# Designs tried in a protein design run: peptides against a protein of PDB entry 6B4J. Part 89

Target 1, 315 residues: chain A of PDB entry 6B4J
Amino acid sequence: DITMQWYQQLQDASMQCVLTFEGLTNSKDSQAKKIKMDLQKAATIPVSQISTIAGSKLKEIFDKIHSLLSGKPVQSGGRSVSVTLNPQGLDFVQYKLAEKFVKQGEEEVASHHEAAFPIAVVASGIWELHPRVGDLILAHLHKKCPYSVPFYPTFKEGMALEDYQRMLGYQVKDSKVEQQDNFLKRMSGMIRLYAAIIQLRWPYGNRQEIHPHGLNHGWRWLAQILNMEPLSDVTATLLFDFLEVCGNALMKQYQVQFWKMLILIKEDYFPRIEAITSSGQMGSFIRLKQFLEKCLQHKDIPVPKGFLTSSFWRS

## One batch from the design tools (peptide; made by RFdiffusion4, then SolubleMPNN)

Design b1_p17_4_s4 (from b1_p17_4, 8 letters changed)
Fold by OpenDDE base, seed 1:
Structure b1_p17_4_s4 (fold): chain B 315 residues (1-315), chain A 17 residues (1-17)
Amino acid sequence: as target 1 above (315 residues)
Amino acid sequence: SKLEEIRKELKESAESL
């Protein structure tokens, strides 16, 4: 399977990255520990500061992240910080930055869906300038949310149940598995972030270049999902989240082909989702149904709430 | 059926990406 080979290559590259900066992470030296913490803060704090408030503030955050990745000194916590402070500094910062973008999907976007757009446009712009950060974003995203690939992890003989649950994307702490509602909330946040990344371009970059991971990957995701057996509650939830965020962009890009796909979902895939939906899971199913019926009736997919307008960039 | 044809077209498009 080409998709699984690609997924494994991303995971291998991510693991190799971790091994590359192991000297920095495992160092007992007080100076190395200080550098590690300063680099970690410099990589992650700007991402946590991303908000829907003003385009000017978003540009400042972008410029700071780009400067750090370019080997320039940046101010963090009242100190000058540079990736040049340690030979493994750049690899460490790229990894931690990518991890933080995905974590914002998992936490911030999960709770505030509109936050997907400002986070995604920064991530997309950084990815365009720093391809390795993009690959690491995909590695982190797909590991935490295999449904973003998409694939369904399989239980293998001899595997511990907890390890299988973690592969499915559940958090397991003190031998207690995460509640289904919290699991779906985190998966939704990550899918929404992904759906935003694939459609957004940083407005101050060279727009003549092709998006490094564009809407063609969104089309592929939909085609693959539709060729898979639905999972109870998961498929209806994530398919809705994906279409709500990037359906308008896909409609504009693929036009008649997009509407053929939407009809296929309504007429062929819905009965398969319904057949595995229990009475307690009807909420996600009904939400998807109502969304698709509205879109087909109006022959339009609405622009998602929180989509960045020209007025945002002038603020 | 028309739906089977659409499914085939989508599968082929996904494999070409």
Scores: peptide ipSAE 0.176, ipTM 0.836, DockQ to the pose 0.825
Fold by OpenDDE base, seed 2:
Structure b1_p17_4_s4 (fold): chain B 315 residues (1-315), chain A 17 residues (1-17)
Amino acid sequence: as target 1 above (315 residues)
Amino acid sequence: SKLEEIRKELKESAESL
């Protein structure tokens, strides 16, 4: 399977990245430890500062991240920090930055869906300038949310149940598996972030270039999902999340083909979801149903709440 | 069927990426 090969290549590249900066992460030297902490803060704090408040602030955050990745000194915690402080500094920062973007999907977007757009536009813009960060974003995203690939991890003979649960994307702490609602909330956040990334371009970049991971990957994702057996609660939840965030963009891009796909979802795939939906899981199912019916009736998909407007960029 | 045709088109689109 080409998709699984691609997924494995991303995971291998991510693992190789970790091995590359192992000297920095495992160093007992006091200076190396200080550099590591400074670089980690410089990479992650700007991402945590992303908000829907002002476009000007978002630009400042972008410029700071880009400067750091470009080997320029940046101010962090009252100190000048540069990836040039250690030979492994750039690899470490790229990895931690990518990890932080995905974590914002998992945490911030999960709780505040509108946060997907400002995070995604920064991530997309950084990806255009720093392709390795983009690959690492995908590696982190797909590892935490295999449904974003999409694929369903399989239980292998001799596998520990906890390891299988982790492969499915569940958090397992002290032999206790995460509650289903919390799991779905995190998966939703990551899917929404992904759906935002594939449609957004940084407005101050060279928009004439092809998106590094554009809507064609969204189309692929939908096509692959529709060719898979639905999972209880998961499929209805994530399909809704994806379509709510990027459905309008897909509609504009694919036009008649998009509507054919939406009809296929409603008439063919939706009954298959219904067949596996228990009475306690009807919430996600009903939400998807209502969304599909409304979109088909109106022949339109609304622009998602939180979509960045021209007024945002003038603020 | 129309649905089968759509499925085929989607599959072909996914494989071309």
Scores: peptide ipSAE 0.148, ipTM 0.832, DockQ to the pose 0.763
Fold by OpenDDE base, seed 5:
Formats: sequence, C-alpha cells, structure tokens
Structure b1_p17_4_s4 (fold): chain B 315 residues (1-315), chain A 17 residues (1-17)
Amino acid sequence: as target 1 above (315 residues)
Amino acid sequence: SKLEEIRKELKESAESL
C-alpha cells in the first residue's frame, strides 16, 4: 500500500531525526542540558502563545520561530538562544517545534476549535520556509492520529493490548487506557488542525508558490475515508470535524466534484455509518447528518467559526 | 450506478496523488 509506505517513510525520517540529536538529549553535561532546555523553550513557548487575539501578535510569533530556525539568536526566558549553540540544535528545534504544533491540536484545538486557524496559518507559513518542519508535523500528526493518514491500525498476533491501544491513538498510563470521550476530543483537535493547515497560507509569504501540503491532500483524505469501512463513532466524528473546517475551501476548489462527494456521503456512506452506530453514539452521527443535510439543502458550506479575516490581520 | 461511478472517480483521484 503506497499510503502505508509513505507513512512508514515519514516515521523513519522522524526516528532518524531523534537519533541525530540524541547526543544533545542524553548529555549529562550541565551546559548541554542548559542549551537543550533553552532550545526546547525557544521552540515551544512561541507556539503556546499563538492566539486568536491579534494578527500583529501572530506575526511576531511567526517571525520569532522563523528567526530561530534560520540560525538567528532569539530572546527566550530572558536569554539569547540560537540553534548554533549546539551542532544538533537545529534538528532538535525542528523536531520539538513540529511536536508542539501537533500537541496544540491535541490540547488547545481539542478544547477550543477556533484555535485551529491561527495555529494552522503559522504552521503552514513555517512549513513553506522550512519543509523539514512540515514533514515532522506530518510524522507526529499521523503517529498520534492514524485516522489523519487515514488508516485503522490492526491488532497483530502477539501484540500487547496496550501497544495496540497506543497504535490506535489512545493514551495509556499506568495500564489505564484513556476514556473514549477524551480520545475522540484529541483526535478531533488534530483533524481540525490538519484540515486548517491544508487550506491556509501565511499572508506575508510568497503565495504564488504551491502550498506545500494543500487541499489536494484533503481531497485525498476524504476519498480514502469514503473507500474505507466506517469505524464506530470515530468516522462520524472526524468526518464532521474535517468537513466543518475545510468543507467550504473544498467546495470552492472542487465545485461540482465536491457536491458529488457530499451526495455519495449522504446516499451511500450514511447507511454504512448508521449500521455500526450504537444508541450511545448517535450524537456524532446525528451531528454529521444534520450538517450534510443543511449543506445540501442550502447548496453551501459555511465558513468555519474562527476563520481568519482581513480584520484579524489588521489588528 | 451513479454512486459507483462517483466512488470510482474519488478513488482514482486519491490514487493519483
């Protein structure tokens, strides 16, 4: 399977990246530990500061991240920090930055869906300038949320149940698996972030260039999902999340083809989802159904709540 | 059927990427 090969290549590249900075991460030297912590903070704190408040603040955050990745010194925690402080500094920062973007999907976007857009536009802009960060974002995203590939991990003979649960994207701590509602919430956040990334371009970049991971990947994702058997609760939840965030953009891009896909979902895929939906899972199914019925009736997909407007960038 | 054709078109689109 070409998709699985691509997924594995991303994971291999991510693992290789970890190996390249192992000297920095495993060092017992006090100075190396200090550098590691400073670099980690410099990479992650700006991402945590991303908000829906003002475009000017978002630009400052972007510029800081870009400066760090460009080998320029940045102020972090009252100190001047640069990736040049260690030979492995750039690889480490790229990895931790990518990890943090995905983590904001799991945490911030999961709780505040509108946060997807400011995070995604920064991620997209950084990806355009630093392709390796983009690849690492995909690696982290797809590992934590296999449904973003999409694929459904299968139990293999001899596999521990906990390992299978982790492959499915569940957190397992002290032999306790994450609750289903928390799991779906995190998966939703990551899917929403992904759906935002593939449609957004940093407005201060060279927008004449092709998006490094654009809406064509969203179209691919939908096509693959629709060719898979639905998974109980997961498919209905994530399909809704995806369409709510990027459905308007897909409609504008693919026009007639997009509407054909929505008809296929309504007429062919819904019965398949319904057939595997228990009474306790009807909420996700009904939400998807109502969304699609409304969109088909009005012949329009609404712009998602939190979408960045011209007024945001002037603030 | 029309639905089968749509499914096929989507599949082909996904494989071309």
Scores: peptide ipSAE 0.184, ipTM 0.844, DockQ to the pose 0.728
Fold by OpenDDE base, seed 3:
Structure b1_p17_4_s4 (fold): chain B 315 residues (1-315), chain A 17 residues (1-17)
Amino acid sequence: as target 1 above (315 residues)
Amino acid sequence: SKLEEIRKELKESAESL
């Protein structure tokens, strides 16, 4: 399976990255610990500062992240920080930065859907300049949300239930599994972020280059989802999230093919979702239904709320 | 059917990427 090979390759690359900077991570030396913390803050704080407020501020954040990844010193916590402070500094920063982008999907976007767009445009722009960060974003995303690949992890003989739950993307703390609503909320945030990344390009970059992970991957994702059996509540939720965020872009890109797919979803796939939907899961189902019906009726997918406009970039 | 054709096309497109 090509998709699973790709998944495994990204996970292997991510694991190799962790091994590469383990010396920095495991060091008991006071200076190394300080460098690690400074680098971690320098990588993650700018991402946490991303907001929907102003395009100018977003540019400043982008420039800071890019400068850090380029080996330039940046100000963080009142100190000058550079990846050159340690031979493993760049690998560590790339990993932590990628991890933080996915965490913002998991946390910020999960709570504020419109936050997907400013986070995604920065992530896309950084990915364009730093491909390894992009691969690590995918690795982190896939690990936390296997549905972003997409695949459904299977229970294997001898596997602990908790490990299986974690593979499915659930958080398990003190032998307590995460509630389904919280799980879906986190998964939604990550899918929305992904759907935003694949359609957005940093406006101040070299726009002549091909998007490093563009809408073709969105098309692939949909095709794969539709060739899988639906998962109760999960499929309806994430399919809606994905289409709400990138459906307009996919419509513009794929035109007639997009509408054929949407009809397939409504007429063939949706009944399969319905068949596995319990009375307690009707919320996600109804939301998807209403979205599909509205889009098919109007022959249009609305631009998602929070989409970055020219006015945003002039602010 | 038309739906079967669409499913086939989607499958083929997914495998080509």
Scores: peptide ipSAE 0.173, ipTM 0.841, DockQ to the pose 0.705

Design b1_p17_5_s1 (from b1_p17_5, 7 letters changed)
Fold by OpenDDE base, seed 3:
Structure b1_p17_5_s1 (fold): chain B 315 residues (1-315), chain A 17 residues (1-17)
Amino acid sequence: as target 1 above (315 residues)
Amino acid sequence: MEELLKEARELLKEASK
């Protein structure tokens, strides 16, 4: 399976990255620890500052991240920080930056869906300039949300239940599994972020280049999901999240093909979702149903709330 | 509808490659 090979390749690359900067992370030297912390802050704080407030502020954040990744010194926590402070600094920063982007999907976007767009446009722009960061974003995303690949992890003989739950994307702490609503919320955030990344381009970049991970990957994701048996509650939730965020973009890109796909979802795939939906899971089911019906009726998918407009970039 | 579904399934096959 090409998709699983791709998944594994990204995971392997991520693991190799971790091994590469192990000297920095495992160092007991006080100076190395300081450098590590400074680099970690420099990589992650700008991402946490991303907001929907102003395009100018977003540009400043982007420029700071790009400068850091380019080996230039940046101000962080009142200190001048550079990836050149340690031979493993760049690898470490790229890894932590990518991790933070995914974490913002998991946390910020999960709670505030509109936050997907400013985070995504920065991530997309950084990915364009720093492909390794993009690969690491995917690696982190796929590990936390296997549905973004997509695949559904299977229970293997001899596997601990907790390990299986973690593979599915659940958080397990102190032998307590995460509540389903919280799980779905986190997965939703990550899928929404992904759906935003694949359609957005940084407006101040070289527009002549192809999107490094564009809508074609979204189209593939959708096709792969539809070729899989639905998972109870999960499929309905994430399919809605995906279509709400990037459905308009897919409609514009694929036109008639998109509508054929949407009809397939409504007429062929949706009944399969219904068949596995329990009475307690009707919320996600109904939401998807209403969305599909509305879109098909109006022959339109609305621009998602929070989509970045020209006015945002002039602010 | 059946023809549309057939076409859509073909699109799925192609898109999944």
Scores: peptide ipSAE 0.395, ipTM 0.912, DockQ to the pose 0.893
Fold by OpenDDE base, seed 4:
Structure b1_p17_5_s1 (fold): chain B 315 residues (1-315), chain A 17 residues (1-17)
Amino acid sequence: as target 1 above (315 residues)
Amino acid sequence: MEELLKEARELLKEASK
């Protein structure tokens, strides 16, 4: 399976990255520890500062991240920080930055769906300039949300239940598995972030270049999902999340083909989802159904709430 | 509708490659 091979390659690359900066992370030297912490803060704090407030502030954040990744010194915590402070600094920062983007998906976007867009446009822009960060974003995303690949992990003989649960994307702490609602909320956030990334370009970059991971990947994801048997509650939830965020963009890009796909979802795929939906899970199903019916009725997919406009960039 | 669904399925196959 080509998709699974791609998944594994990204995971392997991510693992190799961790091994590469192990010297920095495992060092007991006080100076090395200080550098590590400074680099970690420099990588992650700007991402946490991303907001929907002003385009100018978003640009400042982007510039800071890009500067850091470019080997330039940046101010963080009142100190000058550079990836050149340690030979493993760049690898470490790229990894932590990518991790933080995905974390913002599972936390911030999960709670505030509109936050997907400012986070995504920065991530997309950084990805364009720093492809390795993009690969690491995918690696982190795929690890936390296998449905973003997409694939549904299967239980194997001899596997511990907790390991299986983790493979499915559940958090397991102290032998307690995450509640289903929290799980779905986090998965939703990550899918929404992904759906935003694939459609957004940083407006101050070279937009003549092809998107490093654009809508074609979204189209592929959608097709792959629809070719899979639906998973109870998960498929209905994430399909809705995906279409709500990037459906408008897909409509504009694929036009008649998009509408054919939407009809296929309504007429062919819905019955399959319904067949596996319990009475307690009808909420996700109904939400998806209502969304699709509305879109088909109006012959339009609305622009998602929080989509960045020209006025945002002028602020 | 059936023809449309057939076309959509073919599109799906192509898009999933």
Scores: peptide ipSAE 0.382, ipTM 0.909, DockQ to the pose 0.860
Fold by OpenDDE base, seed 5:
Structure b1_p17_5_s1 (fold): chain B 315 residues (1-315), chain A 17 residues (1-17)
Amino acid sequence: as target 1 above (315 residues)
Amino acid sequence: MEELLKEARELLKEASK
């Protein structure tokens, strides 16, 4: 499977990146440890500061991240920090930055769906200028959320149950598996972030260039999901999340083709979801059903809540 | 409806590549 090969290549590249900066991360030298911590903070704090409040603040955050990745000194924690402070500094920062973007999907977007858009537009803009960060975002995203590839991990003979649970995206701590609701919440956040990234362009960049990972990947994701047997609760949940965030963009891009696909979901795929949906899982199914019925009835997909407007960028 | 579903399935095949 070419998709699985691509996935594995991304994971291999990510692992190689980790090995590259191992000297920095494992150093016992006090100065090296200080540099590591400074670089980690410089990479991650700006991402955590992303908010829905003002476009001007978002631009400042973007510029700071871009400056850091460009080898320029930035202020962090009251100190001047640069990736040039260590030979592995750039690789480390790229990795930690990408990890943090995905973590914001997993945590912030999971709890506040509207946060997907400001995070995604920064991620997209940084990806355009720093392709390696984009690849690492995909590596982190797909590892934490295999459904974003998409694939459903399978249990293999001899595999430990905990390892299988982790492959599925569950957190396992002290031999306790994450609760299903928390799992789905995190997966939802990551899918929503992904759906936002693929449709957004940084408005202050060169928009004549193609999106580094654009809506065509979303269209492919949708098609691949529909070619798979649904997974109980997961498929209905994530399909809704995806369509709520990027359905409007897909509608505009693919027009009649999009509506044909939506009809296919409603008429052909829903019965398959329903067949595996238990009474306790009807909430996600009903939510998806109602969304699709409304969209088909109105012949429109609404712009998602939190979508960035011109007024946001003027603020 | 049947024709639309047929067309959609073809789109699905192409889009999944």
Scores: peptide ipSAE 0.372, ipTM 0.905, DockQ to the pose 0.868
Fold by OpenDDE base, seed 2:
Structure b1_p17_5_s1 (fold): chain B 315 residues (1-315), chain A 17 residues (1-17)
Amino acid sequence: as target 1 above (315 residues)
Amino acid sequence: MEELLKEARELLKEASK
């Protein structure tokens, strides 16, 4: 289908990017190794510094990342670093930056849900100025979390079990598969980050332009999920995560259509989720149910905790 | 409710394209 073709194109482009900077990554030259490490740090450290502390600090981080991607020298580790130090420097930095954004979803957002918003607004702003970074974000995100596409990977004849588990998004180390709770936590973080990206615009950019990957993609994601058979525990978990983060934005954008969809979830889709939910998995199901019931009762979806306000940007 | 669900399914169909 069109979605799978698009997914494959993203993965192919990402793979091609890796091949493009292979000379830099595999170089045994001392200077090339130094440049690689400097570029890697320059690309990733600013992202790790993103926090909810102050808008001014967030702007500084954004400006630093943008400067780096624009071929300007930036200070990193006490040294001046530029993508112009190597012909493959820009491709490498774009790839590592995109990878780091997704990793922050997988790790930081997974543990601290409110972190989704400052990370997402920077990612969105960088994406507007550097579309290749956005494509690479999607490539990394969808590879780690196929449910963000969405699709459910299938076991093929002759496939190793470990490979199938990895395709599903599980980490497998030393022939040990990741625990379900840790898996869901990581998937939740990535979905929450995605849900934040599609609704946020960098406030210092040209907001009159169309979002490069806006709420229309979120609406499509929701529709596609609802057209799929639910997956045990996963569907209830990620649907809740998604709606908690971007439900308010979807409500504002789609209004009556959104509420029709919400009713469809409660009245038509819930029985299908329930039918595949074991007693030990009822937590995710109940959480989603309670959320939807509350929203329908109040005819409102709350602004998510951690949403960036005007006061944040003035700090 | 049935009519509302029908409308929602149509929206779902269109949104999935």
Scores: peptide ipSAE 0.371, ipTM 0.905, DockQ to the pose 0.886

Design b1_p17_5_s2 (from b1_p17_5, 6 letters changed)
Fold by OpenDDE base, seed 1:
Structure b1_p17_5_s2 (fold): chain B 315 residues (1-315), chain A 17 residues (1-17)
Amino acid sequence: as target 1 above (315 residues)
Amino acid sequence: MKKLLEEARELLKEASE
């Protein structure tokens, strides 16, 4: 499977990155520890500051992240921080930055869906200038949410149940598996972030360049999902999340082809979802059904709540 | 409806390749 090979290559590259900066992470030297912490803060704090408040603030955050990745000194915690402070500094920062973007999907977007857009536009812009960060974003995203690939991890003989649960994206702490509602909430956040990234471009970049991971990947994701057997609760939930965030963009890009796909979902795929949906899981199914029926009836998919407008960028 | 579904299935196949 070409998709699985690609996924494995991403994971291998991510693991290799970790090995590259292992000297920095495992150092017992007090100076190295200080540098590590300073670099980690410099990489992650700006991402946590992303908000829907003002476009000007978003630009400041973007510029700070870009400066850091470009080897320029930045102010963090009242200190001047640069990736040049350690030979492994750049690799470490790229990894931690990518990890933080995905974490914001997992946490912030999960609780506040509109946060997907400002986070995604920064991520997309940084990805355009720093392709390695983009690859690491995908590595982190796909590892935490295999459904974003998409694939369903399979149980292998001899595998521990907890390891299988983790592969599925569940958090397992103290031999207790995460509750299904919390699991789906986190997966939703990550899918929504992904759906936002593939459609957004940083407005202050060179827009003549091709999106590094654009809507064509969204179209492929949708096609692949529809070719898979549905998973109870998960498929209905994530398909809705994906279409709510990027359905409008897909509609504009693929037009008649998009509507044919939507009809296929309604008429051919829904019965398969319904067949595996228990009475306790009808909420996600009904939500998806109502969304699709509304879109088909109106022959339109609404612009998602939180989508960044021209007025946002003027603020 | 049958025609539309057939066209959609073909599109799905192409998009998945």
Scores: peptide ipSAE 0.144, ipTM 0.823, DockQ to the pose 0.813
Fold by OpenDDE base, seed 2:
Structure b1_p17_5_s2 (fold): chain B 315 residues (1-315), chain A 17 residues (1-17)
Amino acid sequence: as target 1 above (315 residues)
Amino acid sequence: MKKLLEEARELLKEASE
């Protein structure tokens, strides 16, 4: 399977990255520890500051991240920080930055869906300038949310149950598996972030260039999902999340083809989802159904709430 | 509807490859 090979390559590259900066992370040297902490803060704090408040602030955050990745000194915690402070500094920062973007999907977007757009546009813009960060974003995203690939991890003989649960994306702490609602919330956040990334371009970049991971990947994702047997509650939830965030963009890009796909979902795929949906899981199914029915009736998919407008960038 | 679904399935196949 080409998709699985690609996934494995991403994971291998991510693992290799970790090994590359192991000297920095495992160093007992006082100066190295200081540098590590400074670099970690410089990489992650700007991402946590991303908000829907003002476009000007978002630009400042972008510029700071880009400067850091470009080897320029940036101010963090009252100190001048640069990736040049350690030979492994750039690899470390790229990894931690990518990890933080995905974490914001998992946490911030999960709780505040509109946050997907400002985070995604920064991530997309950084990806255009720093492709390795993009690959690492995908590696982190797909590892935490295999449904974003998409694939369903399988239980292998001899595998520990906890390991299987983690492969499925569940958090397991002290032999207690995460509650289903929390799991779905985190998965939703990551899918929404992904759906936003594939459609957004940083407005101050060269928009004439091809998106490094554009809507064609979203179209493939949708096709792959529809070729898979639905998973109880998960498929209905994430399909809705995906379409709510990027359905409008897909509609504009693929036009008649998109509507054919939407009808296929409604008329052919829904019965399969329904067949595996328990009474307690009908909420996700009904939400998706109502969304699709409304879109088909109006022959339109609404622009998602939180979508960045020209007025945002002028603020 | 049948024709439309068939066309959609073909699109799905193409998009998945």
Scores: peptide ipSAE 0.171, ipTM 0.833, DockQ to the pose 0.889
Fold by OpenDDE base, seed 3:
Structure b1_p17_5_s2 (fold): chain B 315 residues (1-315), chain A 17 residues (1-17)
Amino acid sequence: as target 1 above (315 residues)
Amino acid sequence: MKKLLEEARELLKEASE
């Protein structure tokens, strides 16, 4: 399976990255610890500052992240920080930065769907300039949300239930599994972020280059999902999230092909979702149903709320 | 509709390859 091979390759690359900077992370030296913390802050704080407030501020954040990744010194926590402070600094920063982007999907976007777009456009722009960060974003995303690959992890003989739950993307703390609503909320955030990344390009970059992970991957994701048996509650939720965020872009890109796909979803796939939907899961089901019906009726998918406009970039 | 669904399934196959 090409998709699973791709998944595994990304995970392997991520693991190799971790091994590469192990010296930095495991060092007991006080100076190394300080460098590690400074680099971690420099990598993650700018991402946490991303907001929908102004395009100019977003550009400043982007420039700071890019500068850091380019080996230039940046100000962080009142200190000058550079990846050159340690031979493993760049690998560490790339890993932590990618991790933070995914975490923002998991947390910020999960709670505020509109936040997907400013985070995504920065991530996309950084990915264009720093492909390794993009690969690591995917690796982190896939690990936390296997549905973004997509695949559904299976229980294997001898596996602990908690480990299986974690593979599915659930958080398990103190032998307590995460509530379904919180789980779905986090998964939704990550899928929405992904759906935003694949359609957005940093406006101040070299527009002549192809998107490093563009809408073609969204089309592939959709195709893969539709070729899989639906998972109760999860499929309905994430399919809606995905289509709400990138459906308009897919419509514009694939036109007639998109509508054929949407009809297939409504007429062929949706009944399969319905068949596995319990009375307690009707919320996600109904939401998807209404969305599909509305889109097909109007022959239009609305631009998602929070989509970045020209006015945003002029602010 | 049947024809459209068949065409869509073919698109899925192509997109998944």
Scores: peptide ipSAE 0.188, ipTM 0.842, DockQ to the pose 0.891
Fold by OpenDDE base, seed 5:
Structure b1_p17_5_s2 (fold): chain B 315 residues (1-315), chain A 17 residues (1-17)
Amino acid sequence: as target 1 above (315 residues)
Amino acid sequence: MKKLLEEARELLKEASE
């Protein structure tokens, strides 16, 4: 499977990146440890500061991240920090930055869906200027959320149950598996972030160029999901999340083709979801059903809540 | 409806490649 091969290549590249900067991360030298911590903070704190409040603040954050990745010194924790402080500094920062973007998906977006858009537009803009960060975002995202590929991990003979659970995206701590509601919440956040990234362009960049990972990947994702047997609760949940965030963009891009796909979901795929939906899982199913019925009735997909407007960028 | 579903399935096939 070419998709699985691509996935594995991304994971391999990510692992190689980790190996490249292991000297920095494993160093016991006090100065090296200081540099590591400074670089980690410089990479991650700006991402955590992303908010829905003002476009001007978002631009400042973007510029700071871009400056850091460009080898320029930035202020962090009251100190001047640069990736040039260590030979592995750039690789380390790119990895940690990408990791943090995905983490904001599984945490911030999971709890506040509207946060997907400001995070995504920064991620997209940085990806455009720094392709390796984008690849690492995909690596982190797909590892944490295999459904974003999409694929459903399978249990293999001899595999430990905990390892299988982790492959599915569950967190396992002290031999305790994450609760299903928390799992789905994190997966939702990551899917929503992904759905936002593929449709957004940084407004201060060169928008004449093609999106580095655009809506065509969203169209592919949707098609691949529909070609898979649904997974109980997961498919209905994530399909809704995806369509709520990028359905409007897909509608505008693919027009008649999109509506044909939506009809296929409603008329052909829903019965398959329903067949595997238990009474306790009807919430996600009904939510998806109502969304699709409303969209088909009105012949429109609403712009998602939190979508960035011109007024946001003027603030 | 049947025609639309068939067309959608073809689109699905093309998009998944």
Scores: peptide ipSAE 0.207, ipTM 0.848, DockQ to the pose 0.876

